# Designs tried in a protein design run: peptides against a protein of PDB entry 2MBZ. Part 23

Target 1, 143 residues: chain A of PDB entry 2MBZ
Amino acid sequence: GINLTPEEKFEVFGDFDPDQYEEEVRERWGNTDAYRQSKEKTASYTKEDWQRIQDEADELTRRFVALMDAGEPADSEGAMDAAEDHRQGIARNHYDCGYEMHTCLGEMYVSDERFTRNIDAAKPGLAAYMRDAILANAVRHTP

## One batch from the design tools (peptide; made by RFdiffusion4, then SolubleMPNN)

Design b1_p11_6_s1 (from b1_p11_6, 7 letters changed)
Fold by OpenDDE base, seed 2:
Structure b1_p11_6_s1 (fold): chain B 143 residues (1-143), chain A 11 residues (1-11)
Amino acid sequence: as target 1 above (143 residues)
Amino acid sequence: MILLGLAALLF
């Protein structure tokens, strides 16, 4: 789990409790390298580390919303660059995230209603836009 | 708050 006090968790994540999903995550992904890597990395994370990760996620969200509001297509350079930054952020903070893995995550954002609702809270259709940008970014980096 | 990084792990 996340090694924060209940108060620290509330300060970083608000009303969202990530621990409520720990069992499901373990059941679905517990045998993957991604799960192992994430558990190993996050075991040392402080409140400040989690706050930084949250701030990075919020910044990327604002960036994608701004691109959508500007009418930039999901395969624009701006949208693909935001998707690349998202992929690299996952790689730094959690687990090795290649383009194939990232594409799978993008598809999950639109196929799991929990993700869709969470993402689309910032802007309706954001999850689909992110999925499409992630896919476009993967395509442009495929040899 | 969109926990995009945590969401990648949680679901």
Scores: peptide ipSAE 0.059, ipTM 0.755, DockQ to the pose 0.454
Fold by OpenDDE base, seed 1:
Structure b1_p11_6_s1 (fold): chain B 143 residues (1-143), chain A 11 residues (1-11)
Amino acid sequence: as target 1 above (143 residues)
Amino acid sequence: MILLGLAALLF
């Protein structure tokens, strides 16, 4: 789990409690390299590390929302670059995230209503836009 | 929203 006090967790994540998903994550992914890597990396994370990760995610969200508001298609350079930054952020902070893995995550964002609701809290349709940008970014990097 | 990074935990 996240090694923060309840107060620190609230400061970083607000009303979102990541611990409520720990069992499901372990059941679904506990035997994967991604899970192991994430557990190893995050074991040393401080409150400041988690806050940085949150700030990066919020910035990325704002960037995608701005692209949508500007009417930029999800396969625009700007949207694909935002998707690439998202992939790289996952890779830095959690686990190795190739384009295939990233595409799978994008599909999850639209197929799991929990993800959809949480993402679309920033803007309706954001999850779908992100999925499409992730897919487009993966395609442009496929040899 | 941490959900994008936590989606990496939640995927």
Scores: peptide ipSAE 0.062, ipTM 0.768, DockQ to the pose 0.542; fails the geometry check
Fold by OpenDDE base, seed 5:
Structure b1_p11_6_s1 (fold): chain B 143 residues (1-143), chain A 11 residues (1-11)
Amino acid sequence: as target 1 above (143 residues)
Amino acid sequence: MILLGLAALLF
């Protein structure tokens, strides 16, 4: 859970309510190391920490949208670098995120319609573009 | 706003 007041949550996340997913996340992932790590890290997060995480996510979204608008393929250096920054952001803020884990997340972005809808709110097809960039980034780092 | 970090928590 996010240790913010309802007002602080609204200031950071707007109309998105992360608490609506807490039970599902616990049921699906509550026994994983990733869940444990995330709960441990986020327990100390302030409003400023969550705002920073949101700002990082918004910047990454802008980068991917700009790449798509420029017609850059998802396996371009720019798209793969944005995918790498995404992976590293997860690792810093939430849980250890290797390339395999990151590819699993990418597949979830296109297989779960809730993720697809939320991501594609910035630009139609963004979830698929991110998934493809994540895969390409994983490939370039696989020996 | 795309909450990519929070999306990661939803697995």
Scores: peptide ipSAE 0.059, ipTM 0.757, DockQ to the pose 0.495; fails the geometry check
Fold by OpenDDE base, seed 3:
Structure b1_p11_6_s1 (fold): chain B 143 residues (1-143), chain A 11 residues (1-11)
Amino acid sequence: as target 1 above (143 residues)
Amino acid sequence: MILLGLAALLF
């Protein structure tokens, strides 16, 4: 789990409780290298580290919303660059995230309603837009 | 948007 007090968790994540998903995550992914890497990296994270990660995620969200509002397609250079920054953010903060892994995450954003509802809280259709940008970014990096 | 860091945790 996240090594924060209940108060610190509320300050960083608001009403979202990550502990509700800890058992499911361990059951689904507990035997993967990605899970082990994430547990190793996050074991030392402070409240300030988690806040930084949330701030980076919020900035990326605003960037995707701005692209959608401008009418930029999900396969535009701007949208694919935002998807690349998302992939690299996962790699820095959690686990090695190749393009195949990233496309799997993008598909989860539209296939699991929990992700869809949370992402689309910023803008309806954002989860689908992000998925499409992730796919396009993976394609442009495949020879 | 709380879930992008947590989306990486939730896989």
Scores: peptide ipSAE 0.060, ipTM 0.761, DockQ to the pose 0.537

Design b1_p11_6_s2 (from b1_p11_6, 7 letters changed)
Fold by OpenDDE base, seed 4:
Structure b1_p11_6_s2 (fold): chain B 143 residues (1-143), chain A 11 residues (1-11)
Amino acid sequence: as target 1 above (143 residues)
Amino acid sequence: MVLLGLAALLF
């Protein structure tokens, strides 16, 4: 789990409780390399590390919302670059995230209502926009 | 919004 006090968790994550999903995640993916890598990396994370991750996520969200508000298509350079930054953020902070993995995550964002609801809290349709940008970014990097 | 967190946690 995240090695923060309940107070620190609230300060960093607010109303989002990552512990709520820990059992499901372990049951579904506990035997994967991604799970192992994430657990190994995050075991050393401080409050400041988690805050940085949150700040990065918030910045990315704002960036995608701004792109949508500007009417930029999901396959625009700006949207694909935001998707790339998202992929790299996962890779840096959690687990190796290739383009195939990233596209799978994008599909999950629109197929799992929990993800869709959480993402679309920032802007309706954001999950679909992100999925499309992720796919476009993967395509441009596929040989 | 915890997008990276969600990806990390829920895969």
Scores: peptide ipSAE 0.059, ipTM 0.759, DockQ to the pose 0.601
Fold by OpenDDE base, seed 5:
Structure b1_p11_6_s2 (fold): chain B 143 residues (1-143), chain A 11 residues (1-11)
Amino acid sequence: as target 1 above (143 residues)
Amino acid sequence: MVLLGLAALLF
């Protein structure tokens, strides 16, 4: 779990409660290296670390929304760069995230309605746009 | 807020 007080969690995440999903995540992924790495890294995270992660996520969201509003395709350089920054952010903050792993995450964003709803709260279709940008970014980095 | 960082935690 996230080592923050309830007050700190509210300050960082607002109404979103990550602890609501802890049991499901453990059941589905508890035996993976990604889970282990994430638990190990995040065990030392402060409120400021979590706030930084949220700020990075908000920035990426704004970038994707701006690209969509501009009519830029998901395989544009700007969209693929935002997808790459997302991948690298996961790698820095949570677990090793190669392009294959990233494409799996992108597919989850559109196949799990909980992810879709949460992502599309910023803009309808954002989850699909992100998935497509993630795929395009993976393709451009595949020899 | 789209919690993309937390989306990563949910795998």
Scores: peptide ipSAE 0.060, ipTM 0.752, DockQ to the pose 0.498
Fold by OpenDDE base, seed 2:
Structure b1_p11_6_s2 (fold): chain B 143 residues (1-143), chain A 11 residues (1-11)
Amino acid sequence: as target 1 above (143 residues)
Amino acid sequence: MVLLGLAALLF
């Protein structure tokens, strides 16, 4: 789990408790390299590390929302660049995230209602927009 | 709070 006190967890994640999903994540993904890498990396993370990760996620969310509000299509350079930054952020903070893995994550954002609801809290349709941007970004980087 | 970073952790 995340090695923070309950108070620190609340400061970083608010009312969202990531530990409530630990068993499901382990059951679904516990035998993957991604899970192992994530557990190894995050084992050393401080409150400040988790806060940085949340700040990066919030910034990326604001970028996608701004693109949507501007009417930029999900296959625009701006949207694909935001998707690339998202992929690279996952790679730095959690696990190796190639374009195939990233597209799988994008599909999960629209197929799992828990993800959809959490993402769309910022703007309705954001999860679908992100999925489409992720796909477009993967296509432009595929030889 | 859009938990995009946590979405990555939840696989």
Scores: peptide ipSAE 0.060, ipTM 0.750, DockQ to the pose 0.486
Fold by OpenDDE base, seed 1:
Structure b1_p11_6_s2 (fold): chain B 143 residues (1-143), chain A 11 residues (1-11)
Amino acid sequence: as target 1 above (143 residues)
Amino acid sequence: MVLLGLAALLF
């Protein structure tokens, strides 16, 4: 799991408890390279590392919300660039995330109500907007 | 929002 004290976890994640999903994640993905890579990378993460990752995610969320509020389509350059930054953030912090993997994640954001609810807490429809931007970004990078 | 980076943990 995340190598933080309960206090540090609360400081970084607030009321969100990532440990409640550890068993499900292990059951679904425990035999994948992505899971192994994530476990290996995160094993060395400090509170400051987790806080940085959280800050990056918050900034990205704000970018997507701003694009939506501006009426920019999900296949706009700005939305696709935000999707690319999201993909790269996953790749840096967790596991190798190709465009196919990224599109699968995008679909999960709209098909799993837990993800949808949590993402849409920032803005209703954000999960769908992100999914569409992720898909558009993958398409523009497909040869 | 906690989940975008953490969504990667949840795959």
Scores: peptide ipSAE 0.062, ipTM 0.757, DockQ to the pose 0.537; fails the geometry check

Design b1_p11_6_s3 (from b1_p11_6, 7 letters changed)
Fold by OpenDDE base, seed 3:
Structure b1_p11_6_s3 (fold): chain B 143 residues (1-143), chain A 11 residues (1-11)
Amino acid sequence: as target 1 above (143 residues)
Amino acid sequence: MVSLGLAALLF
């Protein structure tokens, strides 16, 4: 799992405990390349690394919320660029994330109510907006 | 708020 003390985990993740999902994640994805890559990369992560990842995610969340508040469609350049940054962030921090993988993640955000509730805590409809932006970004990069 | 970073972590 995440190599942090309970106190450090609380400081970074707050009341959300990723360890509660470790067994489910292993059962669903344990035999995939993405899982193996993620385990390899994150094995050396410090508290500061995890905090940076959270800060990047929070910044991205704020960008999407701002786009929604401005009335920008999910297939706008701004929304698609935010989706691209999300994809690249996954690639840097966890595993190789192509456009097909990214669209699958986007669909999960709206099909798994646990993800939907957590994402929409920032703004109602954010999960759906992100899914649509992710899909649009994938389409524009498909020759 | 659960960050998008956690979303990637949880697959």
Scores: peptide ipSAE 0.102, ipTM 0.785, DockQ to the pose 0.471
Fold by OpenDDE base, seed 5:
Structure b1_p11_6_s3 (fold): chain B 143 residues (1-143), chain A 11 residues (1-11)
Amino acid sequence: as target 1 above (143 residues)
Amino acid sequence: MVSLGLAALLF
């Protein structure tokens, strides 16, 4: 799991405990390259690393919410750029994330109610908006 | 809220 004390985990993730899903994630994805890469990279992460990742995610969330509030479509340049930053963030912090992989993740955000509920906590429909932006970003990078 | 970073952790 995440190599932080309970106090550090609370400081970074709040009430959310990612370790409660460790067994399920291992069962579903344990044989994938993505899982291997993520475990390898995150094994050395400090509290400051996790906090940085959380801050980046919060910033992206704010960007998407602001785009939605402004009425910008999910295939707008702004929304696609936010999706691209999300993809690059995954690649930098966790595992190689091509556009196909990113599209699969986006679809999971709307097909798994747990993801949908947690993402939409910031704004109803955010998961769907992100999925659509991810798709649009993938399309514009797939000639 | 579960951030996008946490979503990546859960695949």
Scores: peptide ipSAE 0.106, ipTM 0.788, DockQ to the pose 0.496
Fold by OpenDDE base, seed 2:
Structure b1_p11_6_s3 (fold): chain B 143 residues (1-143), chain A 11 residues (1-11)
Amino acid sequence: as target 1 above (143 residues)
Amino acid sequence: MVSLGLAALLF
């Protein structure tokens, strides 16, 4: 799991406790390469690493929200670029994330109510917007 | 404020 003290976890994740989902994640994904890669990479992460990851995620969230507020369609260059940055961020920090994997994640964001609720806390409809941007980004990068 | 960090942790 995440090798932080309870205090450090609170500082980084606030009231969200990722450990509450460890068993479910292992049950659902434990036999995948993505899970293995993520566990291997994150095993060495410091508090500062986790904070950086959270900051990057928050920035990306704000970026998507700003695009929505501006009325930019999910298949705009701006939205697709944000989706690409999201994909690359996953690849850097967690596991190899191709466009197929990314589109699957996007679908999960709208099909799993927990993801939808959490993402849409920033702005209603954000999960769907992200899913659409992710798909559009994948399409434009398909040969 | 919800982060895409949750998505990353839960896959």
Scores: peptide ipSAE 0.102, ipTM 0.783, DockQ to the pose 0.457
Fold by OpenDDE base, seed 4:
Structure b1_p11_6_s3 (fold): chain B 143 residues (1-143), chain A 11 residues (1-11)
Amino acid sequence: as target 1 above (143 residues)
Amino acid sequence: MVSLGLAALLF
């Protein structure tokens, strides 16, 4: 799990408690390389590391929202670049995330209602926009 | 804001 005190967890994640999903995540993904890599990497993370990860996520969310507000299509250079940064962030912080894996995550964002609700809290339709940008980014990087 | 980074945590 997250190696932080309850107070530190609140400071970083606010009302969201990732530990509430730990058992479900283990049941769904516990036998995957991604799960193993994530557990190994995050085991050494400090509060400052988790805060940086949250800051990066917030910045990326703001970028996608700004793109939507500007009317930029999901297959625009700006949207695809934001999707690429998302992919690279996952790869750097959690587990190896190739374009196929990223596309699978994008599909999950729109097929799992819990993900959709959480993402769309920033802006309605954001999950679908991200899915489309992720797919477009994968296509442009796949021979 | 709970969105992208937390989504990655939950796979």
Scores: peptide ipSAE 0.100, ipTM 0.782, DockQ to the pose 0.500

Design b1_p11_6_s4 (from b1_p11_6, 7 letters changed)
Fold by OpenDDE base, seed 3:
Structure b1_p11_6_s4 (fold): chain B 143 residues (1-143), chain A 11 residues (1-11)
Amino acid sequence: as target 1 above (143 residues)
Amino acid sequence: MIIHGLAALLF
């Protein structure tokens, strides 16, 4: 689990409580390498580490929103590069994230209403845009 | 903006 006090968790995640999903995550993914890797990496994370991770996510969100506002398609070089940075961020902070895994995550963003709602809070349609950019990035890296 | 929280925590 996340080794933060309730106060620190609120400071980093706000109204989002990651602990409310712990049982579901364990039930769905507890036997995967991704779960094990994430648990091992995050066990040593400080409040500052979690804040950095959130800041990186916020920056990527702003980048995607800016691309959408500019009318850039999700398969543009800019959108695909943002998707690649997202994939690499997951790999660096949590677990090995190949293009297949990343595509599965993209599909989850549009199929699970909880993800869609949270992502689209920044801009309506952002979840779908990210999914499409993730898919396009995976395609360009597949020979 | 909890994209990392959800994506990283829920897989």
Scores: peptide ipSAE 0.072, ipTM 0.778, DockQ to the pose 0.530
Fold by OpenDDE base, seed 4:
Parts: C-alpha cells; sequence; structure tokens
Structure b1_p11_6_s4 (fold): chain B 143 residues (1-143), chain A 11 residues (1-11)
C-alpha cells in the first residue's frame, strides 16, 4: 500500500481512502505490468510526492471543469491537451500509459459507477467529458 | 479531485 502514516494519508487524501480498494485492485490487475510498475515506483514515494500527485490531479480537474464551463467541446485542442497531460501524469507517476490504455481508463470512468459518481462530484458529466477528451486525444495521436 | 491522480492507483 501507500507508505504513509494514517495521519499523513489524511493530510494528503482527506476523506478519500485509497487503501479500501487495494484488495480489489490486486485481484483485478495484480498480474499486469501496470500494477507491477506502479507498486515499484510508488514504493519510494514520500508524503511530498503524494501531495504533488494530488495537486496535479486537482489542477487537472479544475482544467476540465473550466473547459466544460466555457462550453469547449471534448475534442477541442484544450480538452485534448488536458487529456494528454492526464496520460503523461499517469506515465510519470505510476506506469507506462499508452493511448490504448488511456482510452480503457476513460471507458472505465463511465462504466464503473463508483468512478462516475466520484468524478462527477466535481461537476455532473465530467467523467463522460474526460472519456470523450481521452478518446479524441488518442485518435489524434494514432492516425 | 483525488480520483484523477488515483485512477492510476485504483485502476
Amino acid sequence: as target 1 above (143 residues)
Amino acid sequence: MIIHGLAALLF
């Protein structure tokens, strides 16, 4: 799991408890390269590393919300760039994330109600918007 | 929103 004390976890993640999903993640993806890479990479992460990752996630959320509020299509350059930054963030912090993998994640955001509910807490329809932006970004990079 | 960063953690 995340190598932080309960207090540090609360400071970084607040009311969200990532550890509650650890068993399910292991059962579903424990034999994948992505899981292995993530575990190996994050094993050395400090509180400051996790805080940075959280800050990046929050910034990305704000960007997508702002794009939606501005009425920018999910296949706009701005939305696709935000999706690209999301993909690169995953690659930098967790595991190699190609465009196919990224589209699979996007589909999960709208097909798993837990993800949809949690993402849409920031703005209704955000999960679908992200999925569409992720798909559009993948298409423009895989001609 | 933590989920955007942790989507990679939570798969």
Scores: peptide ipSAE 0.073, ipTM 0.779, DockQ to the pose 0.546
Fold by OpenDDE base, seed 1:
Structure b1_p11_6_s4 (fold): chain B 143 residues (1-143), chain A 11 residues (1-11)
Amino acid sequence: as target 1 above (143 residues)
Amino acid sequence: MIIHGLAALLF
């Protein structure tokens, strides 16, 4: 789990409690390399590390929202670059995230209503936009 | 609220 005090967790994640999902995550992915890598990497994370990760994610969210507001299609260079940065962020912070894995995550964002609701809190339709950008980015990087 | 950074934790 995340080795932060309840206060630190609140400061970083606010109303979102990652501990609520720990059991489900373990049940669904506990035997995967991705899970193991994530557990190993995050075991040493400080509050500052988690805050940085949140800041990066917030910036990415704002970037996608700005693209949507500008009317840029999800397969635009800007949207695909944002998707690439998202993939790379996952790879740096959590686990090796190839384009196939990233595409699977994108599909989950629109298929699991919990993800959809949480993502769309920033802007309605953001989850679908991100999914489409992730797909487009994967396609452009597929030989 | 950045679920995608957390989504990596939540897969």
Scores: peptide ipSAE 0.073, ipTM 0.781, DockQ to the pose 0.553
Fold by OpenDDE base, seed 2:
Parts: sequence; structure tokens; C-alpha cells
Structure b1_p11_6_s4 (fold): chain B 143 residues (1-143), chain A 11 residues (1-11)
Amino acid sequence: as target 1 above (143 residues)
Amino acid sequence: MIIHGLAALLF
């Protein structure tokens, strides 16, 4: 789990408690390298580290929303670059994230209604837009 | 609130 006090967790994540999903995550992904890497990396994270990760996520969200509002297609250079930054952010903060893994995550964003609801809170259709951008980015980087 | 960073954490 996240080694923050309840107060620190609230300051960083608000009313969202990621620890509520720990058991499900362990059951579904506990035998994967991604899970192991994430647990190992995040075990040392401070409140400041988690806050940085949240800030990065918020920035990326705003970036995608701005692209959508501008009418940029999900396979635009701007959208694909945002998807690439997302992939690299995952790799840096959590676990090795290749293009295949990233594509799987993108599909999860639209297939798991919990993710869809959370993502689309920023803008309806954002999850689908991200999925499409992630896929496009993967395609352009796959020779 | 929370979107992408925790989405990665939640697999």
C-alpha cells in the first residue's frame, strides 16, 4: 500500500483511496513484473513523490482535454506526443511500460467502467480519446 | 481529482 498518513493521502488524492483496490490489484496482477516493479518503486515514495505524480497526471489530463477542445484528432502529432509522455511517465514512476503494455492500458480505460468514469470526469469521451491516442502512438513507433 | 497516475497504479 501507499505509506502515507490518512491526512497525507487526503491531501494528495482527496476522497479517492487507492488502497481500496489493493486486494483486487494483487489478485489480478500480483504475479506480473509490472506489479512487482510498482510495489518496489512506490514503497519508498514520499508525500512529495505522490504529489508530483498527481501533478503530472493532472497536467496530462489538461493537455488531452485541450487537444480535444481544439478538435485535434487522437492520431494527431499532439495527441500521440501526449500519449508518449504518458507512457514514459508510467515507465519512470511505476513499471516498465512498452507500447504493447500501454495499448493494453488504453483498452482498459474504455473497457473498465470504473476507469472510464474516473477519466471522463474531466471530459466526456476522454478515456476513448486517450485509448485512441495511445494506439496511434504505439503504431507510429512500431516499424 | 485523480486520473492517469493512479490509473497506472490500479492496473
Scores: peptide ipSAE 0.072, ipTM 0.773, DockQ to the pose 0.496

Design b1_p11_7_s1 (from b1_p11_7, 8 letters changed)
Fold by OpenDDE base, seed 2:
Structure b1_p11_7_s1 (fold): chain B 143 residues (1-143), chain A 11 residues (1-11)
Amino acid sequence: as target 1 above (143 residues)
Amino acid sequence: MLYSFMSYYGF
């Protein structure tokens, strides 16, 4: 589990308790390389590390929302760049995330209703926009 | 909060 004090957990995640989902995650993804790599990598993370990761996620969300508000297509250069930064962020923080893996994650955002609902809380259609941007970015990097 | 869940687990 996460190596933070209860106070640190509250400061970073607020009402979110990572421990309550660990069993579900292990059941669904525990046999994947991604899960193993993430557990090994994040085992040493500090409060500052987790705060940075949260900030990166917030920034990415703002970028996608801004692109949507501006009417930029999901296959625009700006949207694909945001998708690439997302992929690289996963690679830096959690596990090896190639373009194939990234497209699978993108598809999950629109196929799993729980993901869709939570992502679209920022802006309706954001999950689909992210999926399309992720796919477009993967295509341009796999000629 | 699934958003924090996504960032925590790398989804």
Scores: peptide ipSAE 0.508, ipTM 0.894, DockQ to the pose 0.253
Fold by OpenDDE base, seed 1:
Structure b1_p11_7_s1 (fold): chain B 143 residues (1-143), chain A 11 residues (1-11)
Amino acid sequence: as target 1 above (143 residues)
Amino acid sequence: MLYSFMSYYGF
């Protein structure tokens, strides 16, 4: 679990309680290297670490939304760069995230309704846009 | 599911 006090958790995540999803996440991904790496790495994270991670995620979301609003294709350099930053963020904060793993995440964003609803709350179609950008970024790095 | 969930678990 997370090593934050209830007050710290509220300050960082608001009404979100990560503990309520621990069992489901473990059931779905507990046997993966990604899960093991993430649990090991995040075990030492402070409130400030989690806040930084949230800030990075928020910034990425705003960046993708801005690209969509500007009409930039998901395979534009701007969108692919945003996808690359997303991949690198996961790699820094959680687990080794290669391009194959990243494309799997992108596909999950559009195939799992809970992810789609969550992501598209920022902007309708964002999940699909992210998936396409992730795929395009993977392709350009693995020609 | 909240966006914070994704950032917390690295999705």
Scores: peptide ipSAE 0.522, ipTM 0.893, DockQ to the pose 0.251
Fold by OpenDDE base, seed 3:
Structure b1_p11_7_s1 (fold): chain B 143 residues (1-143), chain A 11 residues (1-11)
Amino acid sequence: as target 1 above (143 residues)
Amino acid sequence: MLYSFMSYYGF
């Protein structure tokens, strides 16, 4: 569980309480190495750490949206670089995220309706764009 | 929100 005070949690996440999803996450991913690593790594995170993680996610979203607006294809250098930064961010903050794992996440973004709707709230088609960029980035790094 | 969920759990 998160080691922030209720006040700190509110300052970072607002109305979102990550603990409310703990049961569902454990049921779906509790037996994965990713889950274990993430729980172990994030156990020491401070308020500032979580704020940084959210800021990084917001920035990445803006980058992808900007790429789409510019008409850059998902397999462009820019899109693949954004995907790589996404992968590295997950690896740095949560768990060892190789290219295969990253592609699995990308597929989840388009196959799980909840993820698709949430991601596409930033821009329609963003989930598919991210998936395609993630796949392209994986291919270029594992030829 | 699910977006915060994704960043929190690393999805």
Scores: peptide ipSAE 0.489, ipTM 0.889, DockQ to the pose 0.235
Fold by OpenDDE base, seed 4:
Structure b1_p11_7_s1 (fold): chain B 143 residues (1-143), chain A 11 residues (1-11)
Amino acid sequence: as target 1 above (143 residues)
Amino acid sequence: MLYSFMSYYGF
C-alpha cells in the first residue's frame, strides 16, 4: 500500500483511501509489468511526491476542460499535446507508457462506467474527449 | 474521488 500515515493520506487524498482498491487492482492488473513497475517506483514516494502527482492530474483535467469549453476538437494540437503530457506523466510517475498502452487506458475511460462517471464529474463528456485526444496523439506519433 | 485513484495507480 501507500507509504503514508493516515493523516498524510487524508491531506493528499481527502476521504479517498487508495488502499481500499488494492485487491481489485491486483486482481485485474497484478500480473502486468505496468503494475510491477508502478509498485516499485512509487514505493519511495513521499507525501510531497504524491501531492505533486495529484496536482499534475488536477492541472491536466483543467487543461482538458478548458479545451472543451473553448470548443477545441479532441484532435486539435492543444488536446493532443495535453494527451502527450498525460502519457509522459504516467511514464515518469508509474510505468513505461507507450502509445498503445495509453490508447488502451483511454478506451478504458469510456468502457468502464466507473471511470467514465468519475472523470465526467469534472465535465460531462470529458472521458470521451480524453479518449479521443489520446487516440489522436497516438496516431500522430505512429511512424 | 476515483480521479485520485487514477493518479495513485497510474490510470
Scores: peptide ipSAE 0.519, ipTM 0.893, DockQ to the pose 0.251

